Peptides against a protein of PDB entry 3WG5. Designs and how they scored, part 178

Target 1, 218 residues: chain A of PDB entry 3WG5
Amino acid sequence: LAKNIVYVAQIKGQITSYTYDQFDRYITIAEQDNAEAIIIELDTPGGRADAMMNIVQRIQQSKIPVIIYVYPPGASAASAGTYIALGSHLIAMAPGTSIGACRPILGYSQNGSIIEAPPKITNYFIAYIKSLAQESGRNATIAEEFITKDLSLTPEEALKYGVIEVVARDINELLKKSNGMKTKIPVNGRYVTLNFTNVEVRYLAPSFKDKLISYITD
Target 2, 218 residues: chain A of PDB entry 3WG5 as posed
Amino acid sequence: LAKNIVYVAQIKGQITSYTYDQFDRYITIAEQDNAEAIIIELDTPGGRADAMMNIVQRIQQSKIPVIIYVYPPGASAASAGTYIALGSHLIAMAPGTSIGACRPILGYSQNGSIIEAPPAITNYFIAYIKSLAQESGRNATIAEEFITKDLSLTPEEALKYGVIEVVARDINELLKKSNGMKTKIPVNGRYVTLNFTNVEVRYLAPSFKDKLISYITD

## One batch from the design tools (peptide; made by RFdiffusion4, then SolubleMPNN)

Design b2_p20_4_s1 (from b2_p20_4, 8 letters changed)
Fold by OpenDDE base, seed 4:
Structure b2_p20_4_s1 (fold): chain B 218 residues (1-218), chain C 218 residues (1-218), chain A 20 residues (1-20)
Amino acid sequence: as target 1 above (218 residues)
Amino acid sequence: as target 1 above (218 residues)
Amino acid sequence: APRPAAVEIDAARSPAELKR
């Protein structure tokens, strides 16, 4: 029996190998407590592809539902954040947030110009993002266009096009709207119906290490 | 019970990480005093996207209404300033001011030419600015055109098109015209009716640090 | 397929400036 506990944690900033450690830590805590779910408040401009793929894999291996919540207003699940969201059990967005812009790059040149990824890499990520969308029953055409057109969407657009499941202003509204929804991907091989009736919300704080690395990378 | 106090502070110049600190400080002071609102007299040519997004987030997290007032005449809420305004609880403009011109750039080349942002970045900010407009019940089409057409508007045009809420010559007229208006975005999850009946206006001065950094960056 | 380790999926917050 899952406890009527929902964990909430924040992940902000660039997606790096350290961000993987944050996801892993947060999900592990929630798993150990047999939480009903964990909500990750996500705000990211993007980051490293390898770290992103590891995060997606960690989410998909979760013993509990992982809800990506693009929050607060002004936040984004940009680039790597979009992939992470598409790899999750439920996507929510707050008003004033965005999702998309997923075209891979090799990096920035010394002059600040984008170094384009070769077709091989672009095509790899097209296939990857489409697979995430298809696996989750989300709009694979739009997922592809997040790369091919560098498309970004509002919460309303993303909901309308079937990229995300919920638009919510805060955690309480998210819990209310997502209560009774099925996860978009399996948890332990089964699609789970979320039960947010009379839940206790527990916030997970960043570790000291989390704070320090954010400080160094910002 | 909110005090019948309205704070007024000035933010002028480029939007930077330091401008975030100014917003944060000013809003925090007004929050601590349970002010009815804070009016930020804004005059900016634009600035950094990251700082802008952080400022928007800080405004949206405010415990009190934040009114962006493009002031004095001759001022602008250009580029980053437009985003900040759209992220606020109420926008006012003085006659002879402007708003818009929001197309992102990567910077300036050594020869002073604009380095264009790639479509990825442009599309991200299109989604972002549309989301701000939609969240606030403002004209999202015009918000998009602030980027796609580098559109700039007069106060009268901006009011007409539903980008802003008030045209006012000074603080007294602003208070008079905005009295009884609802905030365009929530304060603590609720749309607030502004009460400027018999208010005390308190001006916040820039800190010594604010003056120094403005001196260094100007 | 080898995970493209060197690829960055970075969007708007980083180098973008909203200047006039």
Scores: peptide ipSAE 0.031, ipTM 0.295, DockQ to the pose 0.096; fails the geometry check
Fold by OpenDDE base, seed 3:
Structure b2_p20_4_s1 (fold): chain B 218 residues (1-218), chain C 218 residues (1-218), chain A 20 residues (1-20)
Amino acid sequence: as target 1 above (218 residues)
Amino acid sequence: as target 1 above (218 residues)
Amino acid sequence: APRPAAVEIDAARSPAELKR
């Protein structure tokens, strides 16, 4: 019986153009193998908006379900990471993680103070994040508050408010809990029921290039 | 039975003089083949006002209907993209996209702050965007607010307020929903009823020049 | 504490500079 494959890959650090390349590579590998899904273990403080938007598009164009898993404990899907999660087929969080803090900024001044984004930019991202939430059937009010209130949530709060779908301690619990769930957005125009019965878990490692660039940006 | 052709082309990135060349090339190809319509899959953060105005004119001078489709999910018709959409024969948006944020600026300062346009320029574009909305029978009040409030909308909001005509997940749904709709502006002096029965979809790819310039501007 | 890098809206994807 050809075992269904679930891929697991890690993406850690700032969201950049290189992070897009990682998402693209990982999803492409999983697509080529007709995997049941790919789980991306995400730990990010945020990063560039352009890269984030490209990543969201790449996830939404996936031929297979992409599950964002905020993991391990202590990790976050902060800022850009929240947008990425809201653009995905299913969101899970490990206990002791966080999600939110999505207000756009222009950067940090030399003294480390935030340079605020003008209203034009803030309003753009409010509309964008609300759209992601609405499309995925997630709490659009909370999504807006991730910007307007700089709100951050625990996994339990995020689940309670309908921002995420699963709280799971590890990959095995994630697979168990998400088995039989429908994707929150379509895969190739159709909502897919996840089937994690008799699945082989296969881990993807960073490429040599991935390791080098992460080392330079860290 | 000679199949009616619908062309689909992608335009992504900043609106520049080169983007005008892309629009012109794509529309010209579709005109030469007497296509039923061309769908432009648009994803733009905006760009230059001069290029935008030229693109609007080129669309309005088309011998065939030009449908602006904000696609894929996560894309936007931001700033200049909104003007282009409002100048077109029909607007569609995919779920998870946005439209708006049209206030003109002179650019960004070295610190990333917006350099505001003087009232003369702002008022010019208020009049211009309202004119585009009025000519196309779309919500001119919202069009004005895209500038005066830096407003951005989801597809559902834009449809509800009468800014756009269709929300569609993909090309097939777009063709299905827009079949039998009248163009919002004239084609060769007449409002055209779209006929997407028994249509062949033909995709146009970027030229080598298009690919090179997109690579340089990204 | 890794400061949440707020989405730096790179000027390249910022709403259009309507430059004439």
Scores: peptide ipSAE 0.030, ipTM 0.300, DockQ to the pose 0.174; fails the geometry check
Fold by OpenDDE base, seed 2:
Structure b2_p20_4_s1 (fold): chain B 218 residues (1-218), chain C 218 residues (1-218), chain A 20 residues (1-20)
Amino acid sequence: as target 1 above (218 residues)
Amino acid sequence: as target 1 above (218 residues)
Amino acid sequence: APRPAAVEIDAARSPAELKR
């Protein structure tokens, strides 16, 4: 029986236009190979809102399930990473990771202080993050509080509150636990039941370009 | 019987990107020699959060147990050092040391006053430190209070509250007391029982580069 | 509403120094 393929790729660091290119490349590879899913190992402190919104859109337009996995331990899906996760077909977290802290800011001043976003911008992102939660059947109240209270959660809290679907220590446990789960959003207009019974895991390495830009931005 | 090797290395001073390089080097040496463990004698007032998170990740990715030992007497695992300790396979403290005081800041103003971190950042690190405590089966309430109350503890208090595993006066007492303990987090997906019955202690010296950068940053 | 272009959703990249 031709093994179903599951791709695994890593995205680490700030969310930028380049991060969009990474998501697009990884998802495109997995789409072309008709993979059962792609798992994105995400570790991000946040980044640009425009890039984040484009990434969410790219995930939602995916021809295959996109699983956001906050991994490894110590990683975060912070700020922009939370929006990306909430826009995805399944969210998993490793023990020792975090999610949340989604309050928008305009940037940092020369003294390193945060430039606060005006209420108009904050309210826009409240509506946006709530829509992502509602569309995915996740906790919209907590999604709002990720902004209004700058809330951050552990994996256990996020699971308990219905923000995420899986806590898993590694890819094997993730595949085992998510096997038979339905996607939280549709794939090509249909909710897909994940089939990880007979899968081959393929790791996607960063391109040379990916490595170079990560090196410049780190 | 080939003696199990235990490496001992010192990391002192501020947590920076260079401190990550020290951790990486020391752990890599111990991994390559299939050591039973590495003990890091840690004395830090704190440092950069990004470097700290990378160090935690490097420890958690270690192929061997990493023991953080707050040593010698008078040393601290302050701020960033506490996070590093909580991310490790075992925490020990010498009498007369301290752990805690983990409140994030944005830095110091020109007059030496602390620039307070906004609630967003504080809440992020609360979730992060709680996740480290929970993953390691350590006291998550106290871990939170290291931030919210800027709490600092003695070794005896930290042991009593289940923040650390061992109080030891020296390496020999540490090895004796930790012999037969399970790692608080897994090594390669498995909780390891430490075997210090027949060990050779090897001290890792700082590289020339390590000495030079420590000299510049001190 | 126009996509607020300049909004950084950055949690951790504040130079959060953990106290010295």
Scores: peptide ipSAE 0.052, ipTM 0.338, DockQ to the pose 0.090; fails the geometry check
Fold by OpenDDE base, seed 5:
Structure b2_p20_4_s1 (fold): chain B 218 residues (1-218), chain C 218 residues (1-218), chain A 20 residues (1-20)
Amino acid sequence: as target 1 above (218 residues)
Amino acid sequence: as target 1 above (218 residues)
Amino acid sequence: APRPAAVEIDAARSPAELKR
């Protein structure tokens, strides 16, 4: 049987307009090859809200399942990363990772202190994150608390509370555990059952541009 | 039977004077072809109040029903977008979208902080948004709270509270659900019953000017 | 009265950062 392909790509660092370009490129490659899915290994402290919302839209427009995998151990899907995960077809986390802390801010002052977002912005993102959780059949109460309580969860807690779908140590365990799962949002109007039997894993390397941008934003 | 035509057009980004030109162009095309309706796929974080009020007036002057559809998932009819929606003949939302957060501001300071509007301006927009809600038979209390509490709602909440009329995943579901609904405001002095049986969907592309403006405002 | 041209209605402009 022609092997189903699963792409794996890494996205690390702050969520910016350039991160959107990375998501778009990676998903487009996987779409072109009619891959069974793409796994995005995500490690982010957060970033820009506009870029995040565009990334969520791009994931939701994907012709194939997009799996967000908070990886490796020590990584986080913090802030913007949580929204991206909640907008995706499946969320996985490695042990020793975290998700949450989604309170919007206006930025950092010169002394590094947080400039708080006004209630208008906070309430907007509460509605937005709840909508993402509800649409994906994930815990909308916890999603709200990621903002209102600045809550952060371990993989085990996130799984227990119905925020994520899989805890896995590596790609092989992720493929094994997610095999036969339905996507948490539709792909082309249908919930897809993941078929990770007899798959070829293909790793996508960052482009030269991706490497350069990561160097500038770090 | 000669197929009724439904036009679909996209309006994305900040509400500006150029957004008015987009609305005017799209509605005019649909009017010229005696379309059954035009669906505007709206995704906006807000924008200018003057442009918003002109857009509302243009919608209310339409010879055909104008349906505001907050689409795709992840989109919002935030701030100015909410006023536009409340001024329209029918509001639909996709899952994963939001509506509300309508508090007027004077702008943003150099540090990105909101410059608050004085009570006079806030009270003007409270009266205005309540009027739009009342005229369309929508929840005027929630419309006020979009300002006074900076409230934002999910599609399900907005439907439940009587702010919007339809939750739909795509255009086909929107057409199906809105078929036989009456417009929430008059068209040429009459409440129109939407007839989406045996319709042809025509997509209007953005003009070259529209594309250029979106590039400049992003 | 001239419509208040200076009033912006914006919920989530570009300056909103999600906590890093």
Scores: peptide ipSAE 0.050, ipTM 0.325, DockQ to the pose 0.090; fails the geometry check

Design b2_p20_4_s2 (from b2_p20_4, 8 letters changed)
Fold by OpenDDE base, seed 2:
Structure b2_p20_4_s2 (fold): chain B 218 residues (1-218), chain C 218 residues (1-218), chain A 20 residues (1-20)
Amino acid sequence: as target 1 above (218 residues)
Amino acid sequence: as target 1 above (218 residues)
Amino acid sequence: APRPAAVEIDAAWSPATLER
């Protein structure tokens, strides 16, 4: 019986156009191999809004389930990472991680102060993040508060509030807990029940290009 | 019977990318020798948030227990040091030390005044520090108050409030008191009972590079 | 509405210091 394959890949650091290329590469590999799912171990402080929206779109166009896993402990799906998570088929968090703090900014001034986004931009992202939450059957009120209150949550809080689906210590616990769960958004127009019985876990290494750019951005 | 080795290393000063390299080096040595644990004698006023999060991650990825020991008397695990401690397998403090004061800042203005972090950043670190406390079974309310009230605690207070596990005057008392304690977070997915019966204590000296950079940053 | 291309959604923790 052909073992169902689950891919695991890591995305760490700022969300940029390069991060989109990483998502696209990883998801494409998993699609080509007809994987049961791909798990993206996400650790991000946030990043660019345009890149984030493209990543969300790429995830939603995936031919396979994309699980965002905020991992390892100490990691975050902060800001742009929260939007990416809310756009995904399943969200998991490790203990000791966080999600939220989604208020948009225009950048930093020369003195390091935040340049606030005008109400028009803030309201756009409120509508956008609420839409992602509603589409995925997640807590749209809390999603809004990620912006309006700059709210950040622990895994236990995020689970309790219905922002995420799983708290898991590692990939094995994630697979065990998510086995039999339905995707929160459709895959090719259908909600898929995850089948992690008798799966092979395959780790995708960052490409040489991925390592080089991560090294430049660190 | 191969004596169980306990490494002791000192990390003093500001938390920077170089401090990450020190943690990584020390923990790697202890991992390679299959040490029972490493004790990091920590004395820090704080430092960079990014470096702190990387250090926490490195500790949590350790193949052996990492004990943060706020030592000697007069030392502190201030600010970033508190996060590091909360991310560790066991926290000890010497009498006359302190822990806390974890409010994030953006830096100092030209006049030496603190540039306050915006609520977005503060709330992010509240969630982060609470997550570390919750994961380790430590007092998440006090962990939050380390930020929201800039709370600082004595060793006796920190023990009383369930922030730390041990008050010890020296390494020998620390080993004696922590013998038979379970790690507050897992090591390779398992909570480990510390065994400090018949241990050899090995002190790790700072590398030449460690001395040079400590000298430049002091 | 035009995608606000110049917007950052960053936790901005990178420039943050946790000092006493």
Scores: peptide ipSAE 0.055, ipTM 0.341, DockQ to the pose 0.085
Fold by OpenDDE base, seed 1:
Structure b2_p20_4_s2 (fold): chain B 218 residues (1-218), chain C 218 residues (1-218), chain A 20 residues (1-20)
Amino acid sequence: as target 1 above (218 residues)
Amino acid sequence: as target 1 above (218 residues)
Amino acid sequence: APRPAAVEIDAAWSPATLER
């Protein structure tokens, strides 16, 4: 029986191999305690595609529901963050957050200009993001437009278009609104109904390692 | 309403960018006709990881069930073929076929020796194959062992271990045994119950382009 | 022994960044 416990952890900054380690650590802790879910408070401008894909896989392999919560107000799930959200069991956004801007790039030139990805890479990520959307029963047309039009959405728009499931101001409102929802992707081969009745909220602090690397990357 | 039609197409040989085009074409035809399903008779030694991942995504994006059928007897879904199968809505195998041998390699040296993939790549594909297995409710431990132990399974073993859903001698037996099964991954956001009652079987021939490239790659 | 199927991991996507 899942302990009536919900873990909350924050992931902020660029998506890197270290961000993968954070997701892996947080999900593992929540799995070991048989939590009802883990909520990841996500605020990212994006990052590395390789790390993003590994994070998506780690979420998909979770033995418990992983909820991506774009939080606090002013946060974004930009680029890689959108992929991660679309790969999760449930997406929530706080008012005043954003999601989208998913066009792949190869990097930045010395003058700070974007080096555009060749069509092969762009098409790969169009296929990838559409797959994530379809597998989760989210709007694949909008997911494609996150790349092709570099679209960014508000929480209200994202909800309206069927990209996300919840708009919530805080964790308490998120738990209340997501209670009784089915996960958008399977957990251990089953769509799970979230039960947030009488849950303990347990915050996971970043490890010392997490704090040190976020400090170096900011 | 789905037309009571099932498409059957054969894909044989190495997994390449051209194999992606074959999957895309076949699934698109079956989607356009609102088929109940498409059965892909798969016989592959493996191939390119990029093409494999694109094929998996194309299957996951299908508006209809895509059944991977390792056929005929003596065929294999080796390496990339196993990933494709694990990414599909249903896996069937004919008696005398095999599945597995999923260890990634970088290629072959001039002397024909395998250039092993570095641990980073191997770990990526372990995560990837486990994700496919978990999302489909198939045996993720065995999926990992397809890489870590270079495991190959018979149809009977694969069924026993929960890697595949059906062992069938031919298309008619496959349709009979898979009738009433739920797809292992969602179709358009829903697990679909396969209805093979009073279906027309329609074989798709390889295009002239498909024939020409298979001839050059054999 | 069935030749281990060459899954050439063309990491062609590895250099791609998804940053704003």
Scores: peptide ipSAE 0.065, ipTM 0.325, DockQ to the pose 0.167
Fold by OpenDDE base, seed 4:
Structure b2_p20_4_s2 (fold): chain B 218 residues (1-218), chain C 218 residues (1-218), chain A 20 residues (1-20)
Amino acid sequence: as target 1 above (218 residues)
Amino acid sequence: as target 1 above (218 residues)
Amino acid sequence: APRPAAVEIDAAWSPATLER
């Protein structure tokens, strides 16, 4: 029996339009190969709101399940990373990772202080993040608190509160734990049951362009 | 005779993945309506390299001429904005605007200092910006100097050096001056002669999402 | 240095930045 393919790719650093290109490229490869899923090992401090929204949209339009895996230990799905995770088909976190801190900012002042977003913007992102949580059957109250309280959670807390679906130490444990789980959002209008029985794990490397821009964005 | 439509849209602020979405949306609208051209009133201090490259690609794939107009007075096509301009079918600048300062950086340190890009990255963007200039028949030496010397030019200098095609105070003067000009790059493989005789100017507004993200990025 | 966890709408972009 031909092994189902699971792609694994890493997206690290700031969420930018390049990060969108990485997501698009990786998901496209996995779609073309009719993969069972793609796992994105995500480690981000956050990034651009626009890139984030585009990434979420790209994930939601995916023909295959996109699993956001906050990995390795010490990684975060901070800020924009949380939105991306909430927009995905499944969220996993490794022990020692974090999720949250989603308050929108206008940027940093020359002194490194945060320039606060006005209430209109904050409220928009509250509505947006709550929508992502609700659509995925995740905790919308906590999603709001990621903004209103600048809340950041451990994997165990995030699991407990119904923000994420899996805590896993590595890809093998992730595959094992998520086997038989349904996607939290539809794939092409259908909730998919993940089948990680007898899968081939295929790692996708960054393109030269990806490495360059990641190298530029790091 | 049905008036040829020229769309005008504003893109202001940092170049991001959202800026890409704005470009894509605006160009798509203009393409759908078989517009004579779209004029993008650009005012940017720069932004993300990846977003920039995607925007350039989107412009180059446009079915209609995309005119980058650095406007209003006081605006800039700085950094990423210069690349976008060089990737476009026509560049115009208003008096009192600037273009250039294209040196890639890795970002800002916590103290607000620029984190320098390594030579490999700088050289990549030198090659890229020179390619854009060469493909558009614009001054590739100056394009390189936008990086190597952090050069910034006035509209008059940019015109003199063959970086841009038009200096115009407003849309009406731009239309008047660019009427009968050929695009500096092909549209669907053909250099188009602009026909701004008896045109209807149609302004595109930012979507609510656009306003939000621009408001967030401002 | 890891920028703090922000949905950055980076107002701090200087003209010279092809920011990461």
Scores: peptide ipSAE 0.062, ipTM 0.276, DockQ to the pose 0.217; fails the geometry check
Fold by OpenDDE base, seed 3:
Structure b2_p20_4_s2 (fold): chain B 218 residues (1-218), chain C 218 residues (1-218), chain A 20 residues (1-20)
Amino acid sequence: as target 1 above (218 residues)
Amino acid sequence: as target 1 above (218 residues)
Amino acid sequence: APRPAAVEIDAAWSPATLER
């Protein structure tokens, strides 16, 4: 029996391999408890493309719905964060957050200038982000423009354009609004109707290792 | 009943998020079939640290033994590949391969020169690689020197120093030599004695997506 | 703290960062 439990965990900072470890740990805990869903409160300026694709795959393989919630106000799902969101079962954003700016770069020069990715890499990520949008029934044109125009959207714009599913101020409003929604991608081969009636919300804290690595990467 | 099946899959090229997708897919297939083990034929010049740590975690969470096999001759488990190997249940190398050169870098400058990682990052990866070696009962001093001295080892040196477990020319020799060995890390909380008596070897091909991404990253 | 630059553990490749 699915427990009437929804897990909530925070992932903040750069998308790195350690961010994957956090996603994997959090989703695994929620899967083991047969939770109704896990909500990941995401605040990221972006990070590594490889970690991002791993996180997307881990989300897609989840036995339970994974909801990406861009939270709190002032947070972003920038760059890699947008891909993660687009790969998830449901996207929510709090007012005052942002999503987009997905252009791949090779890094920063010594003077802090961006080194552009070659067209081959840029085109790959265009195809990839469009695929994520299409598979999730989200706006693939806007997903492409997150790269080609370095577009960044408000929650209201992202909702309007069909990039995200929910604008919510807090977890309670998110649960209320998303109750009865279908996942945008399948869970174990089936689209799940989210059931947030009489759910217990459980917060997952970062592990000691998680805290240490966030401190080292900050 | 564990099937008398050993899967073999090739992972070649840079360690990226897509490499994680390959590892995850391959291990998942082998887990679903309750295989005795999966052998990953690894040939990599390295790649991203985040993808690497994700791959290590995915290996450590495997329900079956994951053997990293640096193959064919001329291949390497360079940089990120070394970490992956050290995080695995057993390491094998073919003659004429290499392992090591694990110093983290921030990237390449426009002129192709390496941008060094700051001491904080380097020290983090020193601690990380030493931890992987210690947990697997492998040589942590040499693991540190893979970073601090940019050390690269031959299969014979790596075996001699207790970094790897097997030198083998092919899959059949690998199976023969590793039969009866214990995994260097636990599988589901237990050290497994590998049983390669009367095993069927099954090769996993890269998916169409895998082929496309390898082509784009090459 | 300086954004951890995409630590590459690469012998040969600069990882595409998807960073802001």
Scores: peptide ipSAE 0.037, ipTM 0.301, DockQ to the pose 0.091; fails the geometry check

